# Peptides against a protein of PDB entry 5D63: the designs that were tried, part 150

Target 1, 292 residues: chain A of PDB entry 5D63
Amino acid sequence: SLRRGIYHIENAGVPSAIDLKDGSSSDGTPIVGWQFTPDTINWHQLWLAEPIPNVADTFTLCNLFSGTYMDLYNGSSEAGTAVNGWQGTAFTTNPHQLWTIKKSSDGTSYKIQNYGSKTFVDLVNGDSSDGAKIAGWTGTWDEGNPHQKWYFNRMSVSSAEAQAAIARNPHIHGTYRGYILDGEYLVLPNATFTQIWKDSGLPGSKWREQIYDCDDFAIAMKAAVGKWGADSWKANGFAIFCGVMLGVNKAGDAAHAYNFTLTKDHADIVFFEPQNGGYLNDIGYDSYMAFY

## One batch from the design tools (peptide; made by RFdiffusion4, then SolubleMPNN)

Design b2_p22_3_s1 (from b2_p22_3, 13 letters changed)
Fold by OpenDDE base, seed 4:
Structure b2_p22_3_s1 (fold): chain B 292 residues (1-292), chain A 22 residues (1-22)
Amino acid sequence: as target 1 above (292 residues)
Amino acid sequence: SAFDAAIAAKEAKFQAFIASQL
């Protein structure tokens, strides 16, 4: 079963992703196939899948950038019906915006069926060109047609997953207390995380004893990521992952404040030093407090 | 506080280290 989360949705047949054209929030904006770059944010191609309570395997798909929802035009069952971005809500009852998402017969990809029309999201003719039509099309769950098969590359973690990643890290103090601030977190590529750090002005910030030292740097990074999230995305119901930790060294005679994010596979945390922009597997401290 | 002292001591050392790497 597909978990709630943010996904990059990639065609199983050709190197195209489901893209909201120009990231526009206008009703009726075409959803199209578009090329993507691995390990990048792919701005217009991220979708928050929100599971509908008590409706098996059924979701709304909110475009992260525009805040609009995947919508089958007029809910029509005709092959070739446009799939567009349209205003909506996460828990809508509008069948035009409800999508049953289940594994295809290959066990790896998914098919995306409109709840009302029972047609499937189709990359028409498997066209790999930028701007290729995506439409509702007749099909069955067991067909092998790659035009209707999609890989869901998960780009986010739940708070529980983040908590688990922290818990299995060896650099956690026995007195550790963690404080979860949000429910679902977009995990940024390091390049994006670093760019936010650069744009924050922290690389040019002067360390000053107590008045602007490690805790100030760490909190400033957290604030910068939060602002970046608010300024970059119109969808709600998720946060951008950036943690703050307080740690103590093994000898117990030194303390530090620092950041952390998640590794590419989301299984582990990596420490980030906001005073120099470095990523470390071991920052030399065991965390006794974190919030994220 | 002990916490403040520990942070101050570590930060001073850390900044010195960073400076030495430039």
Scores: peptide ipSAE 0.024, ipTM 0.594, DockQ to the pose 0.047
Fold by OpenDDE base, seed 2:
Structure b2_p22_3_s1 (fold): chain B 292 residues (1-292), chain A 22 residues (1-22)
Amino acid sequence: as target 1 above (292 residues)
Amino acid sequence: SAFDAAIAAKEAKFQAFIASQL
């Protein structure tokens, strides 16, 4: 079954993603096919899938940028019915905004069925052009039509998944204690993470003993990422991943505060030094405390 | 040791930060 999370949703037939046109929050904004750039944010193409309690395989899909929800116009079962962004809530009972999402017959892609109409989200004619129509269309779960098959590429991690990634890292001290601040985290590409660091002013900040040293740099980075998240996205119910660690060296005679993020595959962590913007697999310290 | 005290002080500072986010 599909996990709660933020997804980039790509057509199985052509290199096109589900895009909320112009990222607009207006009711009735078209959802369209659009090209995307791998390993980037793809701002208008991120969707938070929220599972509906006690309704098997059924979700709302909230556009991360606009904060609006995927909506089948008038809940119509007619082929070609528009799929739009529309105001809503994560746990709505409106069947126009409820989507049953299950694996297709190929076992890798998903199909997205409207709960009420039983029609499927369809990239009309498999059109790969920017702005191509996405509509509700008749179909079945077992047919192989790629117009109705979608890859759900997960762009977020749960707190449990982040915790597991930390636990796998060899640079964790035996006294380690972790503190989880949120439930779901958008994981940024390193390029975006670095840009936030640059924009924060930290590259020009002066190290000063005690008054502005390693912990101040690490917390300032965390704060910068938090502010970036608040300023960038209208959806709620998620955070931006940026961890803070305290570590001790092998000799036990030096301590350091630093940041960390997740690798592209979300399986591991990578350390980030906020004093110089470097990424390291080994920062020279074993973490005894983290919060993220 | 002075080092242990420094670690404890930093941890306390971060705990205060975490608490402020609750």
Scores: peptide ipSAE 0.017, ipTM 0.533, DockQ to the pose 0.774
Fold by OpenDDE base, seed 1:
Structure b2_p22_3_s1 (fold): chain B 292 residues (1-292), chain A 22 residues (1-22)
Amino acid sequence: as target 1 above (292 residues)
Amino acid sequence: SAFDAAIAAKEAKFQAFIASQL
């Protein structure tokens, strides 16, 4: 079953992703096929899948950028019915915005069925061109048509997954206490994380004893990421991953505050030094406290 | 560098907490 999370949704047949045209929040904005760049943000192509309680395998799909929802126009079962962005809520009862998402016959990709019409999200004619029509189309769960098969590439982690990644890291102190601030986190590519760091002014900030030292740098980075998230995305119900850690060295005679993020596969953490923008597998400290 | 010097200074801001936990 598909987990709650943020997904990049890619066609199984051609290198095209589900894209909200221009990231517009206007009702009726076309959802289209569009090219994408791996390991980048792909701004208009991220979707928060929110599972509907007590309705098996059924979700709303909120576009992260626009804050609008995937919507089958008039809920029509006619082949070729437009799929658009439309205002909504995560737990709507509007069947135009409810999508049953289950594995396809190939066991890897998913199919996206409208709850009401029972038609499927279809990349019309398998067209790989930018702006290609995505529509509701007749189909079945077991057919192999790649126009209706989609890879759901997870771009976020749950708090539990983040916690597990931390627990696997060898640089965690035996006294470690972690404090989880949110439930779901968009994990940024390092390039984006670094750009936020650059834009924050931290690269030019001067270390000053006590008044602006390691903890100030680390908290300023987290604040910068938080602000970036708020300024960049209209959807709610998720955060941007950026952790703060307090650590102690092996000798126990020095402490440090630093940041951390997750590796690309979300299985591990990597430390980030906000005083120089470096990513490290070993920052020289074992964390006794984190919040993220 | 200034960074290296800062780290080398062995910040003790949290040492009271560390001492209580170790």
Scores: peptide ipSAE 0.024, ipTM 0.632, DockQ to the pose 0.066
Fold by OpenDDE base, seed 3:
Structure b2_p22_3_s1 (fold): chain B 292 residues (1-292), chain A 22 residues (1-22)
Amino acid sequence: as target 1 above (292 residues)
Amino acid sequence: SAFDAAIAAKEAKFQAFIASQL
């Protein structure tokens, strides 16, 4: 079953992603096929899939940028019915905004079926051009038509997945205590993470003994990421991943505070030094405390 | 560098932890 999370949704046939046009929050904004850039945030192309309790394999899809929901216009079962962004809620009962998402016949991609109409999200004619029509279209679960098959590339992690990534890291002290602050986290590309760091003013901040030292830098980075998240996205129900750690060196005679994020595959953590903007697999400390 | 010196400096706020755990 598809897990709750934030997804970049790519067509199985052509290099096109499901895009909310201009990221607009207006009701009736077209959802279209659009090109994407790997290893970037792809602002208008991120969707929070929220599973509906007690309705098997059924979700709402909230555009992360606009905060609006994928909506089949009038819930019509006619082929070619527009799929748009529309105001809604995560646990709506409106069948226009409920989508059953299950594996396609190829076992890798998914099909997206409207709960009410039983039609499928279709990249019309497999058109790879920017702005190509996405519509509800007749189909079946077992058809191999790539116009209705979508890869769900997960761009977020649950708190449990983050916890597991930390647990696998060799630079964790035996006394480690971790504190989870949120449930689901968008994991940023390093380029975006670095840009937030730059915009925070931390690159120009002066280290001062105790009054503004390692912990101040680390917490300031955490705060900057939090603010960036709030200012950038209209959807709710997720956070932006940025951890704070306190660590002790192997010799046991020095301590440090630093940040961390997740690797691209979400399987491991990478340390971030907010005093110089560096990413390190080994920061020289073993963490005894984290919050994220 | 100033950064290197800062990182090398002992953080007084963590000394109690070091003493108790190591």
Scores: peptide ipSAE 0.024, ipTM 0.619, DockQ to the pose 0.061

Design b2_p22_3_s2 (from b2_p22_3, 11 letters changed)
Fold by OpenDDE base, seed 4:
Structure b2_p22_3_s2 (fold): chain B 292 residues (1-292), chain A 22 residues (1-22)
Amino acid sequence: as target 1 above (292 residues)
Amino acid sequence: SAFDEEVARKEAKFEAFLAAEL
């Protein structure tokens, strides 16, 4: 089954993603097909899937940017019914905003069925143009119509997945203590992570003994990412991944504070030096403490 | 460099932890 997380939802037939037009938070904002750039944030095209307790395979889909929810207009079962962004809550009982999401017959893509109407999210006519209509449409779970098949590209990790990635890394000290701060994390492309670093002013910050040294840089980076998250996204219930580590070198005669994020495949961590903006697979220290 | 000096001196800063955990 689909797990809770942030997804980029891409049509199985054409290179279009489910896009909330202009990222607008206004009720009734069209959800449309739109082109996307792989390995980028795709701001208006990220959706937090929140599973509904005790309702099998059923979710709300919150647009990360607008904080509004995917909504079948008036819950109508008529083919061609508009799918829009609309205000809501993660655990709503409104069937207009409840979506049963299960694997399609091809075993890789998903279909998105409205819980109430039993119609499916459809890229109308498979139109690949920007702004193409997405609507509720009649269908079945087993048919192969690519207009109703969607790839769910996971853009986030759970705290457990992050913990597992850390545990797999060879640069963890035997005394390691990790502290999880959130439950789900949007994982940023390095380019975005670096841009946040640049915009924070850290590249121009002066190292000063004790008063502004490695721990200050590392915490400032985490704070910058946190603020970026708060300023960029209206949805709640997730964080932006940026960790802080304290580490000791192999000789045990030097320590350091630094950041880390996850690799593209979310399986490993990569270290980030906030004093120079460098990414390293080996920062020269084994972490004895992290919080993220 | 300041960076190198920082790395070197952090042993003292984290000494209490290292003494307990190493």
Scores: peptide ipSAE 0.024, ipTM 0.568, DockQ to the pose 0.075; fails the geometry check
Fold by OpenDDE base, seed 1:
Structure b2_p22_3_s2 (fold): chain B 292 residues (1-292), chain A 22 residues (1-22)
Amino acid sequence: as target 1 above (292 residues)
Amino acid sequence: SAFDEEVARKEAKFEAFLAAEL
């Protein structure tokens, strides 16, 4: 089954993603097909899938930017019924906002069926144009129509996945203790992570003995990412990934505080030096403590 | 450098921190 998480949802037939037009939080805002740029944030095209307890393979889809939910207009089963953003809640009982999401017949893509109408989310005519209509449309689970098949590219990690990535890293001290702060994390592209770092003022911050040194830089970076998340997204129930580590060198006579994030494939961590904005696979320290 | 000097001094501070969190 599809895991809880944040997804970029891409059509299986054409290079188009499910987009909430202008990221508007207004009820009835059209959801449309739109081009996307790989390895970028794709602001209006991220969806938090929240599984409904005790309802197999069924989710709400919250637009990360607007905080509104994918909604089949009037729950109509008519082909061509508009799919819009609409206010809602993660665990709603409104069938207009409940979506059964399961693998298509190809075993890779998913189909998105409205729970009530039993129609499917359809990129009408497979139109790859920006603003192309997305609508409810008749279909079946086994049908091969690419207009109704979607790749769910996961843009987030669970705390367990983050923990596993850390556990695989060779630069972890034997005394390591990790402290998990949240359950699901949006993983940022490095370009976005770096921009947050720049905007935080840290590049111009002065190192001062004890009063503003490595731990202050590392904590300030995490705080900046947290603030960026709060200021950028209206959806709840997730965090932005940015870790803090304390590490010791191999000789045991030097220590450092630094940040870390996840690699693009979410399988590994990469270290980030908040004093210079550098990304490193080896920062020269083994972490004995992390919180993220 | 100030950076190197900082790195050289942090062990005792952070070990104390870690101990308090355990």
Scores: peptide ipSAE 0.025, ipTM 0.573, DockQ to the pose 0.120; fails the geometry check
Fold by OpenDDE base, seed 5:
Structure b2_p22_3_s2 (fold): chain B 292 residues (1-292), chain A 22 residues (1-22)
Amino acid sequence: as target 1 above (292 residues)
Amino acid sequence: SAFDEEVARKEAKFEAFLAAEL
């Protein structure tokens, strides 16, 4: 079954993603097909899928940018019914905003069925143009129509997945203790992570003994990412991934504080040096403490 | 408190290596 998380939702037939037009928070804002750029944020095209307790395979879909929810207009079962952004809550009982999401017959893509109407989210005519209509449309779970099949590209990790990635890394000290701060984390492309670092002022910050040294740099980066998240997204219930580690070298005669993030496939961590903006597979230290 | 205990654990480990901090 689909896990709670942030997804980029891409059509199985054409290179088009589910997009909330202009990222607007206004009720009735059209949800449309739109082109996307791989390995970028795609601001208006990220959706937080929140599973509904005790309702199998059923979710709300919150647009990360606007904080509004995918909504089938009037819950109508009529083919061509508009799918829009609308105010809501993660655990609503409104069937207009409840979506059953299960694997399609091809075993890789998903179909998105409105809980009430039993119609499916459809890229009308498979139109790949920007602004193409997305609507509720009649269908069945076993049909092969690519207009109603969607790839759910996971853009986030759970705290458990992050913990597992850390556990697989060879640069973890035997005394390691990790402290989890949140439940779900949007994982940023390195380019975005680096841009936040640049905008933070850290590239121009001067190392000073004790008063502004490695721990200050690492915490400043964490704070910058947190502020970026708060300023960028209206949805709640997730964080932006940026970890802090304390580590000791193999000889035991040097200690360091640094950052880390996840690799593109979310399977591993990569270390980030906030004093120079470098990404490293081996930063020269084994972590005995992390918080993220 | 749980917070104080967590902070103490973090600080204790950091202090152990503070003399060698970069």
Scores: peptide ipSAE 0.017, ipTM 0.492, DockQ to the pose 0.093
Fold by OpenDDE base, seed 3:
Formats: sequence, C-alpha cells, structure tokens
Structure b2_p22_3_s2 (fold): chain B 292 residues (1-292), chain A 22 residues (1-22)
Amino acid sequence: as target 1 above (292 residues)
Amino acid sequence: SAFDEEVARKEAKFEAFLAAEL
C-alpha cells in the first residue's frame, strides 16, 4: 500500500507531472499536466498523501505549495470532469476529495480513483504539453492505459526511515542518542539546501571563540531551514529535513557540531559543514547526539 | 586557524555530554 508522504506524481506514458496551475490557492484552480525537472523542488507539483483511517487505500492529496486539495468537480462521474485544487482538510469526508490509490496492473505505477465517482485521474489524450487537461475518466483497475497510470516518486521520509539511515552510517558513536522532532520530512536537493544556507547569511558569519562557534552555526542552519519551510509552503503535517549532530573524532581529542541531510535515494545521510557549506561523506567525527 | 583551534577546544566543552552517555 502507498505510504503517507510527499510525492511527485509523474505520468507513466509521457514526461509530465500533476501540476497545480500557478500554485494558486483559489478554489477551482486547474490541475494540469506540466513538464518537470528531475532533482529539483518542482514547487507546484508536490502532493502530501494522507491516508484515511479505516478506509483501505484511500487518501487526500494536498498540494504542498497551495495547501489546497485535489478535488473532482462536483464529484461527477462523467468522463472529462475537471480535477481542481480546492480548500479542504486532511481527513475530510467529502468524496470529491477522497482518492483510492493502488498499484496498476504493471506493478510499478499507480492508478488514482475518486472514491465517490469511481472514475480515474486521467491525463487526457496523454497530452505532454504544459497545461494539458487532467480529468476524471472512466476506467478499470486492470486496464493498461498509460493516461491513467502514475508513478509516485517519494520526496519525503518518515522519522523511522531517517532513523534507519542514521543507524547504518559508519560515523555514529557507540554512545549515540537521537531525538526525533517531527514525523515526516521533505528531503531537499543539495542545491536548495545550499541556497538556504547562502540566504541565511552564514557564509558571511564570523567564527568567534565560544560566542559564535560550531554549535551556533549548526543551529542557525537548522533554524534557517525551518523558516524557509514555513515561508515556502502552505500545507501542514510535515517538516523540512535538516539535522544537527554533535560528534567526537576517532582519537577522542576533538569535538564538533555540524549538520546533516539525506542522500538523493534517502538511504544514507550526508554531512554538511555550516561554516563553509561543504557536503562530506566523512566529516571526521562520530556522532554521539543528533536532533532532527 | 580559528577553525582548527575551535575543533581542539570543543572536546572540553562537550566532554560532559559524552560522559553522560557512558
């Protein structure tokens, strides 16, 4: 079954993603097919899938940018019915905003069925152009029509997945204690992470003994990421991944505070030095404490 | 450098944290 998380939803037939037009929060904003750039944020094309308790394989889909929800207009079962952004809540009972999401017959892609109408989210005519119509359309679960098949590229990790990634890293001290602050984390591309670092003013910050040293840099970076998240997205129920670690070197004669994020495949962590903006697989320290 | 000196000094600052976890 599909896990709770943030997804980039890509058509199985053409290089087009489900896009909320202009990221607008207005009721009735069209959801359309649009081109995307791999390994970027794709601002208007991220969707938080929230599973509905006690309703098998059924979710709401909240646009991360606008905070509005995928909505089948009037819940109509007519082929060609518009799919729009509309105000809602994560655990709504409105069948216009409830979507049953299960694997297609190919075992890799998903189909997205409206709970009420039983029609499917369809990239009309498989049109790969920007602004192509996405609509509810008749179909069945076992059909191979790529217009109704979607890849769910997961852009977030759960706290448990983050914990597991840390646990398998070789640069963790035997005395390690981790503290989890949130439940689900959007994982940023390094380019975005670096831009937040630049915008924070940290590149120009002066190291000063004790009063503004490694721990201050590391915490300032985490605060900057948190602020960026709050300022960038209208959806709730997730955080932006940025960790803080305290570590000691192998010799046990030096300590450091630094940041970390997750690798592109979300399987490992990568260390980030907030004093110079560097990414390292080995920062020269083993972590004995982290919070994220 | 200032950075190198910081790394050397932080062992003393964080030693209490390590001790608490032992």
Scores: peptide ipSAE 0.025, ipTM 0.571, DockQ to the pose 0.085; fails the geometry check

Design b2_p22_3_s3 (from b2_p22_3, 10 letters changed)
Fold by OpenDDE base, seed 2:
Structure b2_p22_3_s3 (fold): chain B 292 residues (1-292), chain A 22 residues (1-22)
Amino acid sequence: as target 1 above (292 residues)
Amino acid sequence: SALDARIAAMEAKFQAFIAAQL
């Protein structure tokens, strides 16, 4: 079953993703096929899938950028019915915005069925061009038509998954305690993480003993990421991943505060030094406390 | 709370190394 999370949704037949046109929050904004760039944010192409309690395999899909929801126009079962962005809520009862998402017959891709109409999200004619129509279309769960098959590439982690990644890292002190601040985290590419660091002013910040040292740099980075998240996205119910760690060296005679993020595959953490913008697999400290 | 106490303990541990804080 599909987990709650933020997904980049890519067609199984052609290199197109489900895109909210211009990221507009207006009701009736077309959802279209559009090209994407791997390992980038793809701003208008991120969708928060929220599972509906007590309704098997059924979700709302909130566009991360606009804060609007995937909506089948008038809930019509007619083939070619428009799929648009529309205002809504995560736990709506409106069947126009409820989507049953299950594995296709190939066991890798998913199909997206409207709960009410029982039609499927379809990249019309498998058109790979930017702005290609996405519509509700008749279909079955078992058919192999790639127009209705979608890969759900997960762009976020749950707090539990982040916790597991930390637990696998060898640079964790025996006294470690982690504190989880949110439930779901968008994981940024390093390039974006670095850009936030640059824009924060930290590269030009002066180290000063106690008054502005390692903990100030680490907290300033986390604050910058938090602000970037708030300023960039209209959807709610998620955070941007940026951790703070406190660590001690092997000799026990030095302490440090630093940041960390997740690797591309979300399986491990990588340390980030906010004083110089470096990424390290070993920062020279074992963490005894983290919050993220 | 127990959580608050744990946080305080970790903060105290950090402060113990303040002289060697980078």
Scores: peptide ipSAE 0.028, ipTM 0.534, DockQ to the pose 0.095
Fold by OpenDDE base, seed 3:
Structure b2_p22_3_s3 (fold): chain B 292 residues (1-292), chain A 22 residues (1-22)
Amino acid sequence: as target 1 above (292 residues)
Amino acid sequence: SALDARIAAMEAKFQAFIAAQL
């Protein structure tokens, strides 16, 4: 079954993603097919899938940018019915905004069925053009039509997945204690993470003994990421991944504070030095404490 | 409480960090 998380939803037939036009929060904003750039944020194309309790394989889909929800216009079962952004809530009972999402017949892609109408989210005619119509359309679960098949590229991790990634890292001290602050985390590409770092002013910050040293840099980076998240996205129920670690060197006679994020595949962590903006697989310290 | 114990442990580790800070 599909896990709760943030997804980039890509058509199985053409290089097009489900896009909320202009990221607008207005009711009735068209959801359309649009090109995307791999390894970037794709601002209007991220969707938080929230599973509905006690309703098998059924979700709301909240656009991360606008905070509005995928909505089948009037819940109509007519082929060609518009799919739009519309105000809503994560656990709504409105069948216009409830989507049953299960694997297609190919076992890799998903189909997105409206709970009420039983029609499917369809990239009309498989049109790869920017602004191509996405609509509710008749179909069946076993059809092979790529117009109704979607890859769900997961862009977030749960706290448990983050914890597991940390546990796999060889640079964790035997006395390690981790403190989880949130439940689901959008994982940023390094380019975005670096840009936040630059915009924070940290590249120009002066190291000063105790008064503004490693811990201050690390906390400032986390604060900058948190603020960036709050300022960038209207959806709730997730955080932006940016960890803080306290580590000790191999000799046990020096300590450092630093940041970390997740690798592209979300399987491992990578260390980030907020004093110089570097990414490292080995920062020279073993972490005995983290919060994220 | 379990939370208090975790906080205390974190604080203890933080103090150790300060003592060994570069």
Scores: peptide ipSAE 0.030, ipTM 0.518, DockQ to the pose 0.062
Fold by OpenDDE base, seed 5:
Structure b2_p22_3_s3 (fold): chain B 292 residues (1-292), chain A 22 residues (1-22)
Amino acid sequence: as target 1 above (292 residues)
Amino acid sequence: SALDARIAAMEAKFQAFIAAQL
C-alpha cells in the first residue's frame, strides 16, 4: 500500500510529472504534464497523499505549493474529463477528490483511479510536452498503457523513518534521546538546504562566547528552515526536515550543537555545521540528544 | 504536561555538557 507522504509523480512512459499549472490556488486550475529537474525542488509538482481512514488504498492528493487538491471535474466518467486543482480538505468525502492508488501490473508504477468515476488519471496520448493534458480516462487496473501508469517518488520521510536513519548512524551516543516534533518531513536537496542557510544570514554571523555560539547557530538554522517552509508552501500536515543535535566528543571534554539532514536515499543522516555550511559524515561528536 | 517532560529531558542532557560547549 502507498504510504502517507509527499510524492513527485512521474509518468511511466515519458519524462513528465504531474504539475499544477503555475502553482495556482484557483479552483479549476489545470493539472498538466510538465518536465522536471532531478535533485531539485519541483515546486508545482509535489503532492501530499493523505490516506482516507477505513477506505482501502484511497487518498486525497494535496498540491504542496497551492494547498489545493487533485479534483476530477464534476466527477465525470467521460474520457477526457479535466483534472484540476480545487479547494478541499485532507479527509473530504467528495468523490471528485478521492483517488484509489494501487500498483499497476508492472509492480513498480501505480495507477490513480478516481474513487467515484472509476476512471484513471491519464497523460493524454503520452504527450511529453510541457502543459500536456492530464485527464480522467477509461481503463482497467491490469492494462499496461503507460499513459495511466505513474511512479510515486517519495520526497518525504515519516518520523519513524527518520528515527531509523538516526539509529543506524555510528555517531550516536549510548545515552541518546531523540525528540520527534512532527509526523512527516519533506527532505530537501543539499543545494536547497544550503541556500536556506545562505539566505538566513548565518554565513555572516559572528561566533561569540556563550551569547551566540554553537547552539545559537544550530537553532537559527532550524528556525530558518521552519520559516522557509511556512513561507513556501500552502499545504499543511508536514514539516521540512532539519534536525538539531547536541553531541559530545570521544574524550568527553567538549560538547557541540549542530544540524543534520537526510541523505538522498533517506537511509542515512548527514551532519551539517551551521557555522560554516559544511556537510560531514563525521562531525567529531556523538549525539546524546536530537530534536527534529 | 508531555511538553514539559520533553523540555526537561532535553535540558538535563544539555546541562550535562554545557560547560564544554563550543
Scores: peptide ipSAE 0.032, ipTM 0.526, DockQ to the pose 0.092
Fold by OpenDDE base, seed 1:
Structure b2_p22_3_s3 (fold): chain B 292 residues (1-292), chain A 22 residues (1-22)
Amino acid sequence: as target 1 above (292 residues)
Amino acid sequence: SALDARIAAMEAKFQAFIAAQL
């Protein structure tokens, strides 16, 4: 079954993603097919899938940018019914905004069925052009029509997955204790993470003994990422991944505070030095504490 | 609360870190 998380949803037939037009929060904003760039933040194309308790394989889909939800217009079962962004809540009972998401016949892609109408999210005519219509359309779970098949590429990790990635890292001290602050984390590309670092002013910050040293840099980076998240996205119920670690060197005579993020495959962590913006597989310290 | 407990634990770890700083 599909896990709770943030997804980039890509058509199985053509290189188009489900896009909320202009990222607008207005009710009735068209959801359309649009091109995307791999390994980047596709701002209007990220969707938080929230599973509905006690309703198997059924979710709301919240656009991260607009904070609005995927909505089948009037819940109509007519082929060609518009799919739009509309105000809503994560655990709504409105069947216009409830989507049953299960594997397609190919075992890799998913189909997205409206809970009420039983029609499927369809890239009309498989049109790969920007702005192509996405609509509710008749279909079945077993048919192979690629217009109704979607890859769900997960762009986030749960706190448990992050914890597991940390646990696999060889630079974790035996006394390590981690503190999880949130439940689901959008994982940023390094380029975005670096840009936040640059925009924070940290590259120009001066190291000063005690008053602005390693812990201040690490916390400032965490704060910058948090603010970036709050300023960039209207959806709630997720955080932006940016960890803070405290570590001790092998000799045990020096301590350091630094950041970390997750690798592209979400399986490992990579250390980030907020004093110089460097990414390192080995920062020279073993972490005894982290919060993220 | 659970949050308060986590904060307290974090604070304790930070104090240990500060003590270990050069």
Scores: peptide ipSAE 0.029, ipTM 0.499, DockQ to the pose 0.089

